# Designs tried in a protein design run: peptides against a protein of PDB entry 6D0Y. Part 214

Target 1, 225 residues: chain A of PDB entry 6D0Y
Amino acid sequence: ETEDHLESLICKVGEKSACSLESNLEGLAGVLEADLPNYKSKILRLLCTVARLLPEKLTIYTTLVGLLNARNYNFGGEFVEAMIRQLKESLKANNYNEAVYLVRFLSDLVNCHVIAAPSMVAMFENFVSVTQEEDVPQVRRDWYVYAFLSSLPWVGKELYEKKDAEMDRIFANTESYLKRRQKTHVPMLQVWTADKPHPQEEYLDCLWAQIQKLKKDRWQERHIL

## One batch from the design tools (peptide; made by RFdiffusion4, then SolubleMPNN)

Design b2_p30_1_s2 (from b2_p30_1, 15 letters changed)
Fold by OpenDDE base, seed 2:
Structure b2_p30_1_s2 (fold): chain B 225 residues (1-225), chain A 30 residues (1-30)
Amino acid sequence: as target 1 above (225 residues)
Amino acid sequence: SEEQQKAVAELEKLAKESSKKEIEELRKLE
């Protein structure tokens, strides 16, 4: 396969076809697997790029990665590592929109059996533990809570099914933090979401309420947050 | 695999690796 051909295949997956999406993804996974010996780096870069830049195809690419991971665990691991590096870079660059999306992407990879549920739980435990950090700005604490809560629509069901006790602890800690944190009417959320200028005070509480409702509904989402 | 283990380890440590610079930038937002 040529590099251009691979790029085309990866970028256009999910488009209208005579075959089902599942069939196309399986086929593409096979093609990519076969080409890994010659084009691993290119394929890795392409997948990372589309995963990052095409949020509308999140589930398509998580599924693709899941299929590929099942064929080649090493590459799957390398992909996850690359995505985590990208997440770190996003955080360093204060690109919190990209960062939260990447967290969601990684969260959905749990559903695709690329990332183990316990590992994701551990990550979220660490996220929520940031609320206990001293001498850090509250916006940092708030963001990690936000990143956690905003990812639960994608992975909450799976995590509670496998790690309910741990998740309950995380929820308890989250609730405790939300109750005790300083609530300001500063529109700091604008930093995270440019198109939704909500006061930080109201937004996290609102999100928390929505997640509580989602949890109550056994993670059967009725609307996209 | 080794790569998977590395990925998992990085995932779990993600929140702990925040730099001082990142925190300082966040302070500017307050």
Scores: peptide ipSAE 0.238, ipTM 0.828, DockQ to the pose 0.021
Fold by OpenDDE base, seed 1:
Parts: structure tokens; C-alpha cells; sequence
Structure b2_p30_1_s2 (fold): chain B 225 residues (1-225), chain A 30 residues (1-30)
């Protein structure tokens, strides 16, 4: 395969074809694996780019990365590293919409067996620990809680199946923070999301309620958050 | 793999690596 051809294949995966999506993804994973010796850097960049810029294909690309990781674990690791770097860059640039999406993407990689559940739990523990930081803006604390809660629809089931005790602790800490935080900073959350399902309610409190319900429903989604 | 291990380590430490600059930018939003 040529470099240009690889770009086309990666960008167009998931489009309508005569074959099933699953078969197409498996085929593409095989092609990419075979071309890693010659085009590893290019493939890595392409996958990172489409993962970041094509949110409508999130599950397609997480699945693809999962398939590729099963074939080449080193490349899978390099991909995750690259995505983490991108997440850091997003935060540095104050692009919190992109940042939360990347957290969600990484979360779904747990379901694709690219990232271990304990590692994701550890990350979320660190996220929620930000609520305990002193002399920082509340918006920082709020965002990390938001990023955590916003990702649970994608990974909550898996994390509770494997690390229920740890997750319960994180939930307890989250609840405690939400009860004690000031509500005057609601407008700042608008930087992260334009669409609020319940504009009459404080967004984080609303999200918390939704996640609690999702948890009670054993992470079976009945509504889109 | 070694690369996977590094990736995991970075993932776990993500929140701890917030810079002063990022915090200052957030402060401007208040």
C-alpha cells in the first residue's frame, strides 16, 4: 500500500459497502499491520488525526485500534501515548471540548482491550483528586469531575465489573464535592458543552443524577446523555 | 509491552501534570 492509499482507507472506513463493518475493520487492521514496517509513523499520525477530528466515527476507530493492538501491542501502546499527548495539548490550549472527547475516546479503548480497566480507574481517581486541590479555580475542579462523569456512559460498566470498590470510592468523593461546591460558576461550564439537556438545572448536578440513574440501571443505557 | 506500560503510566498521571499556565487560563474564566 502507498501512503496516500492508506490515508484513504483509514478516512473512509465505516462508509457503506457490500461487506459488513466488522469484516472491513478486520481487513483494514490486517492491511495496516502489514504496512507498519514501512509506514508506522504515517499510520500512527493518521489514526490519531481521525480519532480526534471525526467524533462521529468514535466506535469505528476505537474498534480498529483494538483490532490493530491485538496484532501489534507495541503500536497500540504508541497510539495511546500519542493520544495522551494530544489530550495534554488540548488542555494546554484550553480546548476542553476536544479534551473531554479524548477522555471519552480513551475510555472506550478500555472496552476494546487497548487500555486496562485498572489504569482507567487510576486516571479517574486522579481526576477526582483535583477536587481536593487548594488555591485553584473551581472551574478546574469542575472540569475534571465533568470529564469523569461524561465518560462513564462508555466505560462505567466495565470499570464496575472489575473495580467496583474503587469506583464506589470515586463516586463518594465526587458526590461530596458536588454537595459542597459553589453554584455561582455555572456559566463557566458552558465553555465545555453547548447543549444542556436541562438548562433549568445546574449541569453537573444534572449529569450526576443521570449517571446515578445509569448506575442503578446496571449501566444499560435507556437515554442519551 | 514497554510502550503500553509507558502509555498507561502517562494516562494515570495526566491530572497531576497540569501546568501553571493552564491554571491561569482557567482563572481568567472566573
Amino acid sequence: as target 1 above (225 residues)
Amino acid sequence: SEEQQKAVAELEKLAKESSKKEIEELRKLE
Scores: peptide ipSAE 0.242, ipTM 0.830, DockQ to the pose 0.021
Fold by OpenDDE base, seed 3:
Structure b2_p30_1_s2 (fold): chain B 225 residues (1-225), chain A 30 residues (1-30)
Amino acid sequence: as target 1 above (225 residues)
Amino acid sequence: SEEQQKAVAELEKLAKESSKKEIEELRKLE
């Protein structure tokens, strides 16, 4: 395969086809695996790019990465590392919309058996622990809570199935923070989201309520958060 | 794998590695 062809294949996966999406993804995974010896770096960069820039295809690319990870475990790890680096870069660049999406992407990789549930729980524990940091802007605290809560529609079910006690603790800490935090900094958080179902309400409180409902509904999503 | 172990380690440390510059930029938003 040529580099241009690989780019085309990766970018166009999930488009209308005579075959099922699952079949197409399996086929593409096979093609990519075969080309890893010659184009690993290119494939890695391409996957990171589409994962970052095509949020509408989140589940497509997480599934693809899951398939690749099953074929080449090392590559899967390298991909996760690359995505984490990208997440760090997004944070450094104050691109928090991209950052939160990347957290969601990584979260869904748990469902695709690329990231272990305990590792994701540990990450979220660290996220929520930011609320306890001193001498930092509240917007930082709020964002990490937001990133955590915003990701739960993708991974909450799996995390509770595997680490219910730890998740309950995280939830308790989150609730505690939400009750005690100042709301004067809320306008800054609004920069990170365009789709607010209830703009008249404080977004984090609203999101918290929605996540609580989602949890109560056994993590069966019935609406877009 | 080694790569996976590194990935996990980085993932778990993500929130702890915020730079001073990042925090300064966040303060500008407030």
Scores: peptide ipSAE 0.244, ipTM 0.831, DockQ to the pose 0.021
Fold by OpenDDE base, seed 4:
Structure b2_p30_1_s2 (fold): chain B 225 residues (1-225), chain A 30 residues (1-30)
Amino acid sequence: as target 1 above (225 residues)
Amino acid sequence: SEEQQKAVAELEKLAKESSKKEIEELRKLE
């Protein structure tokens, strides 16, 4: 494989084909694995790029990474590290829309067995613990709660299956925070932008309600999606 | 693997590394 060909393969995965998506992903994972000795860095960069820039293909690329991780655990780890670095950079740059998407992406990687459920739970524990920070703006607290809740459609089922007690604790803390936080009434029509990480107050409460219902529905996404 | 362990460690430390500068920038949004 050539470098350009790899780019094409990675970017075009999931397009209409006579074969199933799963079959195509398995095939691509095999190709990428075989080319890692020669194109590891390029493949890593490409996967990080498409993961970040093509949100419509989130589950495609998480699945691909999952398949590749199963073949090469070291590469999977490097990929996760790269994504975490990108998340940190996004946060540092106040790109909160990108940041929350990356959290969702990482969350779905749990389903693909790239990230262990306990690790994700620990991350979310840390997220929700931000609500207990002193002398920080509420927008920070709200964003981390938002990032947590907005990711649960992708990973809530898995986390509750593996760490139900810990998740219940996180939920309790979240609920407690939502009840005591200050609410600023913002029109629902306001568009959330990357430089405005604070979700609308009504939206956060609405999201909480949706997640509660999702949990009640055994994490079946029929209601939210 | 070693790389996986590093990734896990970094993941678990997320949200705790925000700088004062980042927080100050967030204050401007309120």
Scores: peptide ipSAE 0.243, ipTM 0.830, DockQ to the pose 0.020

Design b2_p30_1_s3 (from b2_p30_1, 15 letters changed)
Fold by OpenDDE base, seed 2:
Structure b2_p30_1_s3 (fold): chain B 225 residues (1-225), chain A 30 residues (1-30)
Amino acid sequence: as target 1 above (225 residues)
Amino acid sequence: SAEKQRALEELRKLAEESSKEEVEKLRELV
């Protein structure tokens, strides 16, 4: 009954309530913390599951984990490790959509003070370093660039505030790669009605342009997503 | 396409090793 109760609480967090979301999250964090001595593994599994399966609640669960991490740092660490393992498993399973989402989730954990900015920078350095690998398919290089760029809306501001020089280096390397990579020229029918026709852009080039604009706008999202 | 599938398979194999290194580095910094 207690385990079912925890599941219900975790799954339903963020739903309409008479209380503020912040209050509900703080309350839930307290409940979960109190139950960690007895149900740590269960709570960990539940949080990993909802984090993975409910992308619409990404910020809710990252915030919750942030609150828990502040209360129990060891648990926060275990959660991060579990999510990283899941990322690895997703890659192994060729579930690249899940993998990129997990990178985004981890990215937002930086904002919640669960993952240190330098750690995330190092991760992204590793991602972009794949572009320098020899004798590997371009799809590999492209994916890691995509994973990096597509995660920046969630963490770019924080990383540039703390590690601007390192981030600039990563950006430079990314730009260099994008310039030298072979672009896929797939004729697509332009289905968009705009007063001014936009040239068809390759997906990474398009994403890069969006991220560059986001960076220019000081990471304030308006209409990117 | 078959070529794309082969490329994706190769990506999977290569990503496994890369991800191990990434995980280790992250753990060291967290």
Scores: peptide ipSAE 0.022, ipTM 0.593, DockQ to the pose 0.015
Fold by OpenDDE base, seed 4:
Structure b2_p30_1_s3 (fold): chain B 225 residues (1-225), chain A 30 residues (1-30)
Amino acid sequence: as target 1 above (225 residues)
Amino acid sequence: SAEKQRALEELRKLAEESSKEEVEKLRELV
């Protein structure tokens, strides 16, 4: 059936091929666009599923969605809405690992011109505003800061290029919170290779230092550890 | 990552940034 065929195409994109990834993505985007009139709901569900369940293909699927969005803006919007709903559901269900991944996915969609930079900035403003909530566990505050900071490798460059003043305010608020929060001994979170070894630090402080370095390096990403 | 950079480069070549206004659903997330 055509549905099975679509599923196969979507799930297998980015795998070994005689063609370039670029060519395969463009081809698949064309196929999916052509089938949207008849199979929009199925395609939407499939894309949402693979986006969530195949994190190793994050950039492949964000790029694919970007290509589809360029061809059909309405579909791109529906996809984003579905992913946002999933993020909300994940948060409600306390599935924080999935939630963080979804934030990263959405972040990379900004690079793919699926989500507007101002909208993402607004989301991050909301995240960082959680640090100001009263009578909540620090772990909640920390998680939203973590979600923000850990997503910046994917979108920081784009956001600073378009919304530098707003991003600076978010950074200032983040820094202020990090200075005030209670420190705990946790394993170091190292996402990138550093030029200089860092001493063991609290995980958010370590992440903050890495992000500051990344920012200083004009968001030129290094190898992920 | 190298994958990210490749994807971005490919996308920028193949897709144009939309000038359409986006519904700001992200503001309602938290």
Scores: peptide ipSAE 0.027, ipTM 0.526, DockQ to the pose 0.031; fails the geometry check
Fold by OpenDDE base, seed 1:
Structure b2_p30_1_s3 (fold): chain B 225 residues (1-225), chain A 30 residues (1-30)
Amino acid sequence: as target 1 above (225 residues)
Amino acid sequence: SAEKQRALEELRKLAEESSKEEVEKLRELV
């Protein structure tokens, strides 16, 4: 009965209630902490599941894990390990959309102080290093670059604040790769205006330009959700 | 919303960074 109760609490956190989201998260963190001695494995599995399957609550669950990590450091570590395993499994299964989401989730865990910035930088270094692999499909190289770049809106600010030199190296390597990679042989879509057509940029080139602009803007978005 | 984001960020600041030993685990991803 207690397990079912925990499942309900974890799954429903962030939904409309009489209390504030902050209060609910703190309350839930307290409940989960108290039950870790008896239900650690169950709680771990539940959190991993909702983290993976409820993307609409990404920031809620990263925050919750952050709170739990502050209360129980070992549990935070175990959670990260579990998520890393899940990411590996997703990659192994060629579930690349899930994998990208998990990278974003891990990235936001840096903001929640669950993952250290240097560790995330090291991961991204590894991602970009795939571009140097020989005799592999370009799609593999492209995916890891995409995973890196697409995660930067979530963690770029923090990483540059703490590891600017390392990040600059990663950026340089990324730029170099993007310049030398083959673009799609499929005709690009055209955006037609009243007077002149504009070719659409290749998806990685477009993303790169967006990230460069974001970096230039000091990782500040014009609109805060 | 901006308010929600601020609240979440405040909560995030309560957490501590994980051990540096996690580097090896993250490196194993690729």
Scores: peptide ipSAE 0.028, ipTM 0.553, DockQ to the pose 0.032; fails the geometry check
Fold by OpenDDE base, seed 5:
Structure b2_p30_1_s3 (fold): chain B 225 residues (1-225), chain A 30 residues (1-30)
Amino acid sequence: as target 1 above (225 residues)
Amino acid sequence: SAEKQRALEELRKLAEESSKEEVEKLRELV
């Protein structure tokens, strides 16, 4: 395979095909594995790029990386390292939109057995620990809580199956923070009903409620791919 | 789609669990 051809294959995987998605992913993993000796760096860069730029294909690429990791463990490790570096860079650059997506991507890699559950738990512990930092803006604390909570739809089930006690502790800390944080209210953000007007719920409180519901529903999402 | 998700889940089962060495690396992110 040529480098250009590999790029095309990687970018187009999961699109309309006469073959099943399963077959396409397995096939692509095989092709990429075979070409790693010659094009490892290129493949690594391509995968990192599409992982970041094509969020609609998140689960496709996490699965692909999972397959590659099973075939070549070292490559899987290098990919994770690259993504972690990118996350660090995004945080340093205050690119929080990219950063939160990367956290979500890494979270789904746990389901693909690329990242161990304990590692992800440890990362989330670090995120939630930011809420305990002194002399920092609340927006910083809020963002790390948001990054944690917004990633749970992708990994909450797996983490609770393997690390329920640790996750409960993180949840308790999160809940405690949400109760004591300052809330912003906009008068125009109200839900008007015939019976009673209600203020619209603050975004983190809303997210928390959704996650609690999801947890109660054993992490079964209402909407699936 | 549900079909796609099921397919991906089956593929994920083929992946091997990563080493716990990643714990310290991830902990150092923040």
Scores: peptide ipSAE 0.024, ipTM 0.527, DockQ to the pose 0.032; fails the geometry check

Design b2_p30_1_s4 (from b2_p30_1, 14 letters changed)
Fold by OpenDDE base, seed 4:
Structure b2_p30_1_s4 (fold): chain B 225 residues (1-225), chain A 30 residues (1-30)
Amino acid sequence: as target 1 above (225 residues)
Amino acid sequence: SAEQQKALAELEEQAKSSSKEEVEKLRKLV
């Protein structure tokens, strides 16, 4: 059936091919666009499913959605809406692992011009604002900060290019929170380097340091050669 | 929370259309 074919195409994109990944994505976007009149709902569902269930293909599917959005803006919007609904559902279900992944996915959609940078900034502002909430568990505050910081490798460059002042404010608020939050110390194996002993840092502090370094490096990831 | 719901709603409302000319930028993401 045509539906099975679409499922196969969507699920298998990014696999080894004689063609470039880029060409395959463009081709698939074209196929999906052509089938939208007949299979929009199915395609939407499939894309949402693979986006959620195949984290290893995050950039593949964000790119695909970006390409499709360029062809059909309305569908792109519907997809974003669906993903946001899923994020809300994940949060309600206390599925924070899925939720953080969805935030990362949405973050990368900014690079794909599916989500506007200001909108993502606004989302992160609201995430970090949770740190100011009263009568909430610190774990909740920590999670939103984690969700923000852990998404920056995907979108930090774009957001700073477009909204540097706002991002700096978010960073300042984040830093302030990290300084004042209660830290949980778990005895773990100390990692020693040849040069200096590195005390084990709390996970958010560690993440913060990594993000600060990334920011300093102008959001260029260093690949270990 | 209400603030997250608001943020997410803003994402829905402010979703941006990508232009065909910007498609080349998307290729670099993969």
Scores: peptide ipSAE 0.026, ipTM 0.604, DockQ to the pose 0.020; fails the geometry check
Fold by OpenDDE base, seed 2:
Structure b2_p30_1_s4 (fold): chain B 225 residues (1-225), chain A 30 residues (1-30)
Amino acid sequence: as target 1 above (225 residues)
Amino acid sequence: SAEQQKALAELEEQAKSSSKEEVEKLRKLV
């Protein structure tokens, strides 16, 4: 297949077809695997691009990468490396929107057997450890907590199944941080809502409450976070 | 998703986890 054809196939995967999504993903994985000898670099770049630019297809592309990784482990590794590099670049560039999405993407790759649970736990440990740094502003600490918590809908179940003790430690550290951090956003929001009986909760506290509920629900999503 | 899990289940035994090198790379994320 030509490079243009591969681009079209990758971009259009998950669209309505006569076949199941699973069959389409397996088919595409087979096509891409077969073309790796000729178009490895192009395929890698395309997958990295769609992984970043098409958030609505997050689970589609993580699944595709999972299938490719199963077929060609080296390629899967190269993809993960590229995504990690992109995450580092996004963080360095203060592109926090892209960064948080990449964390979610990497999180879902755990479910796809591309990234090991211990690796993701270690990353989250690093994120939450930022809360203990004295030379880091609260906004930065808050972001890492946000990145961790906001990724748990995608990977929390898997991580707790495999690394419950480590996850509990991370949760305890997170809770401790949330209790001691300054909550300056609540007063500002209260000026707009004027709802004193039911004051607006600070965004991280709100997210924490949502994640705690999700955890209690055994990571079965019953509501939109 | 259910679709994701179904697709992956077929190749689960062939699936590889991240290497030690990948683990180290992830641990360097701060």
Scores: peptide ipSAE 0.097, ipTM 0.669, DockQ to the pose 0.031; fails the geometry check
Fold by OpenDDE base, seed 5:
Structure b2_p30_1_s4 (fold): chain B 225 residues (1-225), chain A 30 residues (1-30)
Amino acid sequence: as target 1 above (225 residues)
Amino acid sequence: SAEQQKALAELEEQAKSSSKEEVEKLRKLV
């Protein structure tokens, strides 16, 4: 198979097919594994690219990487390292939208057995620890909290199943920070009725409430956050 | 997703364990 063919296969996976998604992913994983000796760098770059640019296919590509990792764990490791490098680059470039998505992607890789739960917990501990830094602007503290909370829909269940005590500590620290931080209310969240005023909420407070509800519901989603 | 869970069913026994190196790499993301 040629490099161009691999690109097409990777980009189009999960699209309408006569076969099941599972079958297509398994098949593609096999193809990619077979071509790793010749096209490892290309495949790695392609996977990083689609992982970064196609958020609508997040679970498709995390699953694909999981399957590849099972076949070639060294490649899986290289992929994770590449994604971490990309995350660092995004942060350095102040591309926070890409950065948060990469955190979500890495989070879902825990479900795919590519990243271990303890490692993800450690990453989130590090994120939330930024809230304790004095020389860091609140906007940066807020971003790390946002990155943590917004990733929990993907990985919260798994992390609580394996590291409940550590997660509770992270939650406590997060809650403490949210209580003491300066609030910036967003107008779109300032909902009022003619007869009853509603509390004004800040976006992180809103997200926190949603995540707390999700946690209470044992991480069973009823709606998209 | 249901598709993800089905695809990963065969991988449950192949879950990665955490390594010190991996943990340290992830901690240094900031």
Scores: peptide ipSAE 0.081, ipTM 0.660, DockQ to the pose 0.029
Fold by OpenDDE base, seed 1:
Structure b2_p30_1_s4 (fold): chain B 225 residues (1-225), chain A 30 residues (1-30)
Amino acid sequence: as target 1 above (225 residues)
Amino acid sequence: SAEQQKALAELEEQAKSSSKEEVEKLRKLV
């Protein structure tokens, strides 16, 4: 009964309630903390599951984990370890969509004070270092660059505030790779303007330009999340 | 989101009394 109740609470958080989301998250964190002595494994599994399978609630669950981590650092550590294991499994299975989402989730956990900024920087250094691997498909190199760049909207501000020099090095390496990589001229959907067809910008080049703009704008998005 | 920011502010307040060093030790990403 209690396990089913916990599942219900975790899965339904963020749904319509008479209380504020903040109050619900704080309340749930308290409930989960109190039940850790008896249901740690179950709670851990549930949180990992929703963190993986409910991308629409990413910020809800990162916040929840942050609140829970503040109450119990040991459990927070176990959660992070579980998420890293899941990321490794996703990569091993070539599930790149799940893997990139997990990287974004981990990135937002930095903002929630669950993961330290230096650790995230180290992860991104490892990702970008894949571009230097010999005898690997370009698709592998491209994915790690994509995973890095696409996660920066969630964590770029924090990382540059704390590790600007290291981030600049990562950016330099990324730029160097983007310049030397082979662009698959798959028939790029030409954006036909009325008068002249313009080649569609390659997805990584486009993303790079977006991130450079975001960096220039001091990581401020127009829409407050 | 604004809601997330409020929740994060509360989180930050709670974390102030906690050991940042322990967080760094436990959160080493390999």
Scores: peptide ipSAE 0.039, ipTM 0.690, DockQ to the pose 0.030; fails the geometry check

